# Peptides against a protein of PDB entry 7Q4I: the designs that were tried, part 64

Target 1, 281 residues: chain A of PDB entry 7Q4I
Amino acid sequence: HENSTIAERLYSEVRVLCWIMTNPSNHQKKARHVKRTWGKRCNKLIFMSSAKDDELDAVALPVGEGRNNLWGKTKEAYKYIYEHHINDADWFLKADDDTYTIVENMRYMLYPYSPETPVYFGCKFKPYVKQGYMSGGAGYVLSREAVRRFVVEALPNPKLCKSDNSGAEDVEIGKCLQNVNVLAGDSRDSNGRGRFFPFVPEHHLIPSHTDKKFWYWQYIFYKTDEGLDCCSDNAISFHYVSPNQMYVLDYLIYHLRPYGIINTPDALPNKLAVGELMPEI

## One batch from the design tools (peptide; made by RFdiffusion4, then SolubleMPNN)

Design b2_p14_2_s1 (from b2_p14_2, 8 letters changed)
Fold by OpenDDE base, seed 4:
Structure b2_p14_2_s1 (fold): chain B 281 residues (1-281), chain A 14 residues (1-14)
Amino acid sequence: as target 1 above (281 residues)
Amino acid sequence: SPADEDAKWVEEQA
């Protein structure tokens, strides 16, 4: 039998609202499978769409569909969250409908941080934004204070945040957040291994799987290795996960066990003060 | 990001 006492504690103390970027054509094809797998481990799960779906818990945002509207949808999603749900969680995760997230590992990473600290986490990329920005596909998580600053301080000011709905949504939110002094956190574990991944596990775990000229190697903010050491034992997210792969991952992570191996969790770190970050590793 | 812009390219490179 599993002992979930620590996970249950973190579920209570590190409340996560997950919002899923989706569209009406993907409600049944993709989003439903998020709801049936990892999304059930969020404290609150909302699907941000252009059409309402009561079965899915999808919200119709006042935006168009298509890649050119992703930034618009992100802005409206966080406005909706701020208006209706800002006190329902401590942390606010954006994920795609093909992102898989191990929410317990995210809670572990977030545990020491105050939700009143203006910080966000994800797979940090170095271009375009001085402090870096978080990859959209890997998913990124904002503190409650980060959401407040984004919605209240950044969005209303066209000098701080792009008013148009065009552009790469992850870059644009990264610019906005930097402009309101929301810090781009370091998501790496104590061994320097990443936790948020913009691809499937296979693409990160296999050495030389990608060409050295692949854009990813130029975009990563922190040096990363290939192979098994690429990824934290407490990895949080993977992208381009098919609906079928979500169920496979759910089985492998939460059901399949090697008999006789007991994993002991690391001790929880000390909580940080408001505005304090973990030291760089 | 490029990953969001060209999923096909990512699949071809990965």
Scores: peptide ipSAE 0.033, ipTM 0.725, DockQ to the pose 0.202
Fold by OpenDDE base, seed 3:
Structure b2_p14_2_s1 (fold): chain B 281 residues (1-281), chain A 14 residues (1-14)
Amino acid sequence: as target 1 above (281 residues)
Amino acid sequence: SPADEDAKWVEEQA
């Protein structure tokens, strides 16, 4: 038998709305598998598309499809969330339809932070944005205040936020958020290990999987190790996860157990004041 | 890889 008392407490105290970036061609191929796996552990789950799908709970945003419209879709998604759902959660996660998220680990990371703190978390990259920006594929989570600032303060001002729908969505939101003083948080654990990952577990866990010239090493904001020390024991997300791999991960994380090994959770940290961040590691 | 394509796309769009 499992004891989920702490997880249930965090589910109520750290409410997460997850919105999934998808398109009509991926509703059945990818998005429905998110809904059937990790997405069911969000407090609210919404699929942001260009077409409505009542079976999926997909929203038709007023945007076109394709990579050149991802920034437009992100803007419209957060506008929709602010208008309809800003009080339904404390934190607002963007993920792709091939991102896998351990929502309990995200709640654990977010627990000490106030939703009124203008902060967001993810896999931090260093180019283009002075404070860094969060990788789109790894998924990123905004506080309620960050969403408010983005939608109310940044989006209406072309000097603060790009009006065109073109551009890299993760870079563009990163620029907008910086311009309204939303802080790019540090999502690493107390050992300095990452929690949000822009690739599948295999790509991070296997040493020398990538060439030293691989772009990722130039983009990562914090120095990271390869192999088993790459990743937090409380990792939050992985990207490029196939639909089949989502079910495998669900089984491995939530069902498969080594008999006789009991995991004891760490104590929850003290809550931070509004505007306060965790100390640097 | 898809990651390389995504990175290239980011560089072209930034």
Scores: peptide ipSAE 0.028, ipTM 0.711, DockQ to the pose 0.928
Fold by OpenDDE base, seed 5:
Structure b2_p14_2_s1 (fold): chain B 281 residues (1-281), chain A 14 residues (1-14)
Amino acid sequence: as target 1 above (281 residues)
Amino acid sequence: SPADEDAKWVEEQA
């Protein structure tokens, strides 16, 4: 028997809507496997596409397909969420159809924050945006207030938010959010370890022979190392996860147990007031 | 790698 009492409490108190960036060619190949694995642990799961799929729960957004339309799709996805689902959750996660997310760990990170605080979390990068922006592939999560500000205040104003659908979607949303005073939060744990990752676990855990010139080291906002100290024990996301790897991760995280080892969760932190962030690490 | 392709794309689009 497993005791999930705290996880069940957080499921009710920290409600998460997950929207998945996908396209019609990936509904069966990728998106379906998200729905059958980690996506089932979201309070609400929606697939944002250019074609409707009732079996998948995919929405047809009024956008074209292709990499040059990802920013357009992100804008329309959040408009759709704001219009139909803004009260269905407290937090709103963007993920790709090859992102894997441990939703319980995300709820744990988000628990102290008010959803009325204008904040968002993810893997923070330092270029292009003064406060930083969150990597698109690692997935990023907006508070309800952040979604409101993005859709109501930023999107309608071409001076605050790019009207064209071209550009890097993660950079563009980062610019828009900064312009409406949505804070780029720190997602690191109390030991300074990251929780959102733009690559597979193997890439982060194994000290790479990657040259110091690798772009990632120039982009990361917070200094991090590779190896066992790379990643929180409460890590939230990984990117470039194949459909088969999603099932492996589900088995390893939720089913496989070392006999005789019992994990006791830490106490929940105190809740923050509206507008308050966790202390600097 | 996929990461290298994404990095290149980000640099070109930003």
Scores: peptide ipSAE 0.030, ipTM 0.715, DockQ to the pose 0.900
Fold by OpenDDE base, seed 1:
Structure b2_p14_2_s1 (fold): chain B 281 residues (1-281), chain A 14 residues (1-14)
Amino acid sequence: as target 1 above (281 residues)
Amino acid sequence: SPADEDAKWVEEQA
């Protein structure tokens, strides 16, 4: 037996719409496994595709397929969300069909923030965008106000947001959001450990798994270490998670328990005012 | 992003 009272409270108070980037070839191979695992813990789950799938709850966006169309798909996805779902949630998560997310940990991070604060969170990278941008693969979450500013203020203005569908999706949305004063938040925990990860847990947890020349170490906005200190105990996301690994993670996180160990959650922080951020660590 | 291009490289090193 588990006590989920706090998680249930946060489910009601910190509503999350998750949209999953996918394509028709991955509906059965990848996307359905998101729906059967972590996606069921979102308040609303939508799959953004180029073809409709009623079994999956996939939306056909007016975009082509391929890596060169990811930015186009992201723009159309947020337009669709703003038109149909902007009041269905407080926070709006983008994830890939091979991203795994612990939604309860995301709600915990987001709890103090107002959804009317123009902010977004993820794994922050430092190149190309002055305030940084969030890694596409790790997933990123926008406040309701951030979505409004993106769709209403940024997208219609070619000077603020790239009109072409080409480019790196995560960089382009990062530029657009900066241009409408949406803040790139700090997603680290109180110990300075990351919560959003662009790779599988193994790549972050094992010291010296990657060469020091690996691009990731040049791209990270905040200096992080490898090993057990790399990752928050309340980590939110991992990328390149296979369909089989999603079920393993679901079992390990939500079902497997070491007998006799009881986890006591930390107290919730005080809520912030609109426009206020947590102090930087 | 460069991350998407290097995803193959990460998968090969994994």
Scores: peptide ipSAE 0.033, ipTM 0.726, DockQ to the pose 0.166

Design b2_p14_2_s2 (from b2_p14_2, 9 letters changed)
Fold by OpenDDE base, seed 1:
Structure b2_p14_2_s2 (fold): chain B 281 residues (1-281), chain A 14 residues (1-14)
Amino acid sequence: as target 1 above (281 residues)
Amino acid sequence: SGIDKDAEWVKSTA
């Protein structure tokens, strides 16, 4: 029998609202598969789009589509969350519709932290923001207090937060959060291994998959290794995961080891004597 | 992430 007692406790004590960045063209192609896999393990799951979809639970934000509107969509998404859902969770995860997340591992990482602590976590990059910023693709999670500060203190002030909708959304939110003293946390495990990943597992696990000139090695905030030591045993996210790969990962990981889920076998029955049968049930 | 980082570009630089 599966023992999920710890996972159930963390589900109750570390409540996570997941919002998924998507668009109408991806509702059926990508977002639906998030909902059918890892998204079902969030305490609340919302898809942020430009069109409403009641089957998906998608919200139509007042923004256009395209890469130039991602920052605008992020701002409107968090405004929507603050207005409607700020008390529905303790932590607020942004992910893309091609991000896969092991939510139990995220709860494990977040457990020690108060949601009233102004902090956020993800794959930390070092350029552009002094304390660093979190990679958009790997997904990033804000505390409730971080969301409050972002929406109430940062967004209304053009000196603290970019009013235009252009720019790299992950850099821009990183600047805004720094300006309101939200801390860029360290998401590494006790062994110093990363938990949020901006690529598929394959790209992180293969030694020398990229050359040392690859931009990622210049962007990472913390020194990391390639190969099997690249990633925490309690890794949280991967990016560029196809819909098919989501089902593969969903199958494999939950037969592996999300934190707090332990498979405990039933006790073996007593041995029978020669000619003895098991009692009828 | 400050620059355009699509999956195909990332793969091609690997």
Scores: peptide ipSAE 0.027, ipTM 0.709, DockQ to the pose 0.145
Fold by OpenDDE base, seed 3:
Structure b2_p14_2_s2 (fold): chain B 281 residues (1-281), chain A 14 residues (1-14)
Amino acid sequence: as target 1 above (281 residues)
Amino acid sequence: SGIDKDAEWVKSTA
């Protein structure tokens, strides 16, 4: 027996549109498995591609494929969302076709925030952007107001947002969002543990998995620990998750239970006013 | 590994 009453409430009150960055070669290999696992827990799920796929619900954006077109695809994806879906959700998640997301944990993090607050969340990196930017692979979520500012205020102005389609997708959107005063939020839990992760769980949970000179430790905005203390009990995302691992994670998170252990959720925090952020940790 | 790909990606795009 399972009680999902609180999760159902948050599903209604914290509506999330998830858009998945993919390409035609990955529709069957990767994107389909997102749709069959964590993507089904989004209020709306859209696959952004260069080719239409009616089985997948993929949209053909007017962009080419390749690493140099990821920024272009992100711009067109959010333009498409703003034009067709801006009122279908309160929050708008970008994820890759190898990102796994626990949507319930994201709704929990977002619950106190107004979607009219210009804010976005993810795994915050410190280089290139003064306030930081969110790692593309870990996925990042924009408020409705953040999407509006990005599409309406930033994209049309070459001084605020790069007009070319080249560049690091996550850095470029980070620059654009900063230039229209969209705040790079803190996604850490009350214990200071991260929620969005740019690698698989194993790479974060195992101490000394990487050398101290590994770029990640230089890029991470907030100090983080390795091992079991690396990650929130309410973690939201992991990257480089294979299709097979998505099904494993679905089983482990939503089905496998240790008999006799019952988790009681914490009380929901108070809602914030428009423009208000949670206190710094 | 996924780490190597990400490191290469960041170096190539940043």
Scores: peptide ipSAE 0.029, ipTM 0.725, DockQ to the pose 0.546
Fold by OpenDDE base, seed 4:
Formats: C-alpha cells, sequence, structure tokens
Structure b2_p14_2_s2 (fold): chain B 281 residues (1-281), chain A 14 residues (1-14)
C-alpha cells in the first residue's frame, strides 16, 4: 500500500504546467512517450510544435522548424502560455521531448517559493549571463511572475530581449530574464546536490565518465561532485532520455521497490515571502 | 550552440 498524501497535497498546492519542446517529426517518436510517462504527472501538459496534433495535445506555434528556431519557439510558447494558461498553474516547466522529469521532486523544491516571486530554476550555467542561466536540455521552470515579466516586460523590448529568433534559446531566455530581474535560483538540495541534469543518469553517476576538460565542468555554476553524490535523492530531471528509457525510469521510480525498505519523506520547509529565496548553501 | 555542446557529450561518451 502506497501513501501518496503528501504528493497529492503538493499536486494541488504546487501546480505545474509542463510545456514540451517538440516538432511534427517527433510527435510519435518522442513526444507521445513523454505523455505516456512523466508528463501525465503535470497538472497541465502541452506540446509546443509547428503542427497541431489533437491526440498529443500539440499546439501549432507560428514558427519554423529546426535548431535555429528554438529561441523563436520558446518565445512563442511562453506568449501562448501567458495568453491561454497563465492562471492554470503556479509554475511553468520547459522540457525537451527527450527530457525526463520527476514532477513530485520539482514540486518539493518549489513548495517554499511563492509563484509571485520572480524566479526560475534549472541546471544553472555560469557563462554569458552574470547571474547564470538554466540549461535548456535539463529543463527549467519559471514562476508565474517570471512568465509575466518575460512576456510582458522583456519580449516587447529589444533592449531587454533579443528580437531575432536565432541563438541558443537557454542563453537568450537567461539574458531576457536577468534584464527583468527574474532571479536565477539555486535548485540544489540541502546537501548541495544538483536536481536538474543536462545528461542521462549514467553520465552523472559514473565517476570519471568525462575528462576534466569536458565543457560541462567549465559551464556548471555550482561545483558538483562525481559519482553517487552528483545527484540529489530528490533529483528532478535528466536529458537525452530515449523513449525506451522513459518507460524504464517510470518503472524504476514509481513501481520497482526493494521489499522491506520504507522511505520517510523530509518535512516540508516553511513557505517564503514573496521575493524571498532559500539561502545559498 | 548549447545544444551542440550537449550533443558532443553524447558523442564523446558513445
Amino acid sequence: as target 1 above (281 residues)
Amino acid sequence: SGIDKDAEWVKSTA
């Protein structure tokens, strides 16, 4: 018998809209597998595409396809969310169609924060943006206020936000958000372990999997250890997760249990006031 | 692009 009382409470109190970056060629190959796995645990799930798909619940944004249009698609996605869905959730997650997310762990991280606090979370990178920016692949989550500031204050002003659709989408949104005083939050747990990951679990968990010269170690905003201590027990996301791996992760996380081991959840922290962040660790 | 660097991770580990 599973006790989900706390998870059910957080589902109601920490409402998450997940929007998935996809394209028509990936609707069946990737996006549908998100919908069949972790995406079902979002309060609202929307697939942002260039073509409508009623079975998937995909939206046709007025953008072209291709890697060079990801920033354009991100801007249009958040405009669409602001226009149609800004009150449907408290938090707004961007993920790729090969990102896997443990939504309950994200709700736990977000619980103390007000959705009216201008903040966003993800895997923080240090280059290009003074406060840092969140890795696009790991997924990033904006508060309702962050979405409002992005769409209403940043996007209409070319001095604050790039009008062209070119560029790295995660860097560009990071610049825009910084320019409207949306804070790049710290998503690490109380032990300083990361929660958002731009790669599969295997790449983070295995020590010395990468050379010290690997770009990731130069990009990561917070120093992280390799091995088991790389990742929070309450990790939120992994990237480059294949469709098959999504089902494996769903099984391992939500179904497979070691008999006789009972996990007791940590107590929920106190809620923060509007504009307050958790202290840096 | 950030995406290209992420792809290099997968390629360097594959």
Scores: peptide ipSAE 0.034, ipTM 0.714, DockQ to the pose 0.121; fails the geometry check
Fold by OpenDDE base, seed 2:
Structure b2_p14_2_s2 (fold): chain B 281 residues (1-281), chain A 14 residues (1-14)
Amino acid sequence: as target 1 above (281 residues)
Amino acid sequence: SGIDKDAEWVKSTA
C-alpha cells in the first residue's frame, strides 16, 4: 500500500523533460535500460544520438560520434528541444546513458523555483567558471528560461559560447550559461547535503574510499562530508551506474521497504518569485 | 576531460 498523492501532484506541476546522451552502439547496451527504469518517470524522455531508433525514441542529431563531439551533441540536443519541446516541460534534464535519476527528488528540489527563473542545477564544480558549472555525468537540469537563453542568446554568439564542437561539454555549457546570466543554483538539501553525484552510491557512501588528493575534493563547489552524511535523503542522481545496477536501484528505491517504517514527507516550501533563489545554507 | 578523471576514479576502485 503506497500513497503517491504528493508525487503525482509534483509530476503535473514540475514537468521534466529528460534527454539522454547516447550513441548507436549504446542503444541496446545502456539506453534501453534507462528507458526501462528511471526514464519512465520523466514527463518526456528523449534519447539524443547520431542514429534514429524507433524502439528507443532516439533522435538522430547532425553530429559525429566520439568524445570530442559531446559538446556538439549537447548544443544540437538543446536546439532540438527548443524547437520541438520547449513548452512540453518546465525543466530540462541532461543525463548520460549510465546516469540514474530519482525524478521525484528532482521535482521536490525544483518545486519552489519558477521555470522562468534563469537557473540550472546539478553537481556544482568550482574550476573554470566563476559561478561554477555542473558535472556532466551527474546530470544537470535547466529551467525553460535557461534553455531559451542558451539557445537564443548564447549559441549564436561565438563570444558567449564556443562555436566548435570540441571541449568538455559540461564546462562549455557552464561558460555559455554564465555569459547569459543563467545562475548556477545550489542543489543541496536543507541540511547542506548534496543531491547530484558524479559517481556510484558506493563511492560516495564509503568513507576514505578515495585519497584526500583525489581531484573530486578539489573540484566540488560546496564542502561535503564522507559517509552517510555525504548524501541527501532526497538524492537525485548517480553516475557510472551499470545497466544491472539500474534495476537494483529501481528495486531498492521503489519496491524494497523496511516493515513498520513510514516516512512522512516534509511540507512543500513556498514558491519563489521569478528570479528568486532559495537562501544559501 | 572531466570524463577521463571520472574514469580514473572507477579504475582506482577496480
Scores: peptide ipSAE 0.033, ipTM 0.706, DockQ to the pose 0.140; fails the geometry check

Design b2_p14_2_s3 (from b2_p14_2, 8 letters changed)
Fold by OpenDDE base, seed 5:
Structure b2_p14_2_s3 (fold): chain B 281 residues (1-281), chain A 14 residues (1-14)
Amino acid sequence: as target 1 above (281 residues)
Amino acid sequence: SPIDKYAEYIESSA
């Protein structure tokens, strides 16, 4: 028997809508496997595409495909969410069809925050945006208020938000959110360990043979190390996860148990007031 | 751009 009482409480109190960036060619190859693994733990799961798929629950957005349309697709996805689903959740996660997410760990991180606080979380990068921006591949989560500000205040104003559909999706949304005073939050745990990761677990956990000149080390907003100290015990996401690896991760995280070891969760923190952030780590 | 950086990563990790 497993005791999931706290997880069930957080499922009800920290409601998450997950939208998955995909395309028609990936509905069967990738997106379906998200739906069959971690996506089932979202309160609501929507696949944002250019073609409708009722079996997948995919929405046809009025956008083209290809790298030059990712920003356009993100804008239309959030417009769709705001129009149809803004009250269906408290938090709104963007992920790719090769992102794996431990939704329970995300709810734990988000629990103290008000969804009316204009904030978003992810793997924070420092270039291009003064307060930083969240890496697109690692996935990022907006509060309900952040979505409102993005769609209602930023998108309609070409001075605040790029009207063209081209550009780096994650940078462009980061600029727009900064311009409407949505805060780029700190996703690190109390030990200063990251929770959102733009690569596979192996590439973060194993000290890389990668040169110190690797761009990632220049892009990360918060200093981090490789090895066991790279990643929170409550990590939230990894990117470039193959469909087969998603099933492996589901087995390892939710099924495989070391006999005789019982984990007791930490107490939930106090809830913050609207506009308050967690103290600096 | 970040997209170019990710492309570089994929090419180096494949």
Scores: peptide ipSAE 0.257, ipTM 0.844, DockQ to the pose 0.103
Fold by OpenDDE base, seed 3:
Structure b2_p14_2_s3 (fold): chain B 281 residues (1-281), chain A 14 residues (1-14)
Amino acid sequence: as target 1 above (281 residues)
Amino acid sequence: SPIDKYAEYIESSA
């Protein structure tokens, strides 16, 4: 028997709306497998598409499909969330239809923060945006206040936020959020290990999988170690996760147990005041 | 598909 009392408490106190970036061609191939795995652990799950799908609970946003429209889809997704769902959650996660998320670990990271703090978290990259921006593939989570500032203050102002739908989605939202003083938070654990990952676990855990010239090492905001020290014991997300791998991860994380080993969770940290961040490591 | 069978198994065991 499992004791989920702490997880249930965090489910109620740290409410997360997850929206999934998808398209009509991936509703059956990818998105439905998110719904059947990690997406069921969100307080609210919405699939953002260009076509409605009642089986999936997909929303048809007024955007075209293709890489050149991802930024447009992100803008419309957050507008939709603000209009219909801003009070349904405290935190708002963007993920792709091939992102896997351990929602309990995200709630643990977010617990000390006020949703009224203008902050967002993810895998922080350093180029293009002074404070950094969060990798689109790893997924990123905005506070309720961050969503408000993005939709109400940034999007209506072409000087603060790009009006065109073209560009790198993650860079463009990063620019907009910086321009309205939404802080790019540090998602690392107390040991300085990352929690949001833009690749599958294998690519992060296995040393020398990529050469030193690989773009990732130039993009990461914080220095990271290779191998087993790459990743927090409370990691939150991985990207490029196939539909089959989603079920494998669900089995490994939530079902498979080494007999006789009991995990005791760390104590919850103290809650921060509005506008306060955790100290830098 | 095989993956759909596994999904059904997970849903039935939850």
Scores: peptide ipSAE 0.055, ipTM 0.724, DockQ to the pose 0.019
Fold by OpenDDE base, seed 4:
Structure b2_p14_2_s3 (fold): chain B 281 residues (1-281), chain A 14 residues (1-14)
Amino acid sequence: as target 1 above (281 residues)
Amino acid sequence: SPIDKYAEYIESSA
């Protein structure tokens, strides 16, 4: 039998609302499988769509569908969260309906931070935004204060936040957040290994899987290695995960065990003050 | 679907 005492503690102390970017055509095909796998480990799970679905817990946002509306959907999603759910969680994760997330590992990363610290985490990219921005596909998590600043301070000001719904969703939110002094955090573990990944595990773990000219190597904010050292033992997310692969990952992570091996968790770090970040590694 | 059967298995074994 597993001892989940620490995980249960973190579930209570590090409350996460997960909102999933989806559309009506993907409710049954993709989103439902998020709900049946990793999404059940969120404190609150909401699917942001253009149509309501009571079985899925999908919200109909006042936006159109398609890639050109993703930024609009993100703005409306966070407005909805702020209006209805800002006190229901401490942290607010955006993920796609093909993102897989190990929520316990995210809680571990977030544990030392105050939700009143204006910070967000994800796979940090370096272009377009001075402090960097978080890759949309890998998923990104905002503190409660970051959500407040985004919705209350950034969105109403067209000088701070793009009013048009066009553009790269992750870049645009990154610009908005920077403009209201929300810090782009470092998601790496103490060994410098990444936790949020914009691709499936195979693409990160296998050396030379991609050409050296692949855009990803120019976009990553922090230097990363290939192979097993690419990824934290406490990795948080992977992207382009098919519905079938979600169940495979769920089985591998939460069910499959090597007999006789017991993992001992690292000690929890000290909590940081409001506005304080972990030291750079 | 096959995936739904597996989902039911995971939910029952949790």
Scores: peptide ipSAE 0.080, ipTM 0.764, DockQ to the pose 0.020
Fold by OpenDDE base, seed 2:
Structure b2_p14_2_s3 (fold): chain B 281 residues (1-281), chain A 14 residues (1-14)
Amino acid sequence: as target 1 above (281 residues)
Amino acid sequence: SPIDKYAEYIESSA
């Protein structure tokens, strides 16, 4: 007895293609568990690999494996998406095969924005890129226009986008996107709480889990609180989620209910014009 | 790199 009418509306109006960064060794170990959990809530789900897997719906990109090829794989993935899938969705999420995503919460965040607005969202970090860049592990989502600009305007120009396949993929795409005037959006909720997280829920929710010298506190673009106020009630993603924890999260988020507590969703915000962003919080 | 920092964190937190 669940009312999902608003979620169903957003599923239709805010179409999301999710592409998952994976490799052949992780198809069975990790990627299939994404497909069996949160990935089924994407409008389109594609696994980007170096080998084809018809059971998984994995695409063999013309790239090598290893950390030094992640940027190459990201470039080829978005080229593939632009060529085959640019009209299949409005928004294009990159996630890892150990990222967990609450897609409904992402649709809620994205709802007011036009897909023709050159914008992308994620866990914003401040180093290396003036406007910031989005953490690779937390996952990041590009508008259709952002994908177009990345593939058509940035990638072909070595002055705008790194031509080799080496480097930190999240930093490199952040540089490319900035160079074609794709805006690094603010993914925080109306209370200023984050939605995309580069670690597991426990590591964000528990205060003083790390010391004050932990690099994360220097990298975050927006000041965040510790504890329960770290994270939006409409949080979108967590990283380093094991396959088993994906099923746990699916159960906790979509099945487990405290009896007698009814959540009334906030009203949807007004839609923004093309190029318009939500006000700063 | 950021990726290295993430890896270091996970290794230290395991």
Scores: peptide ipSAE 0.033, ipTM 0.709, DockQ to the pose 0.099

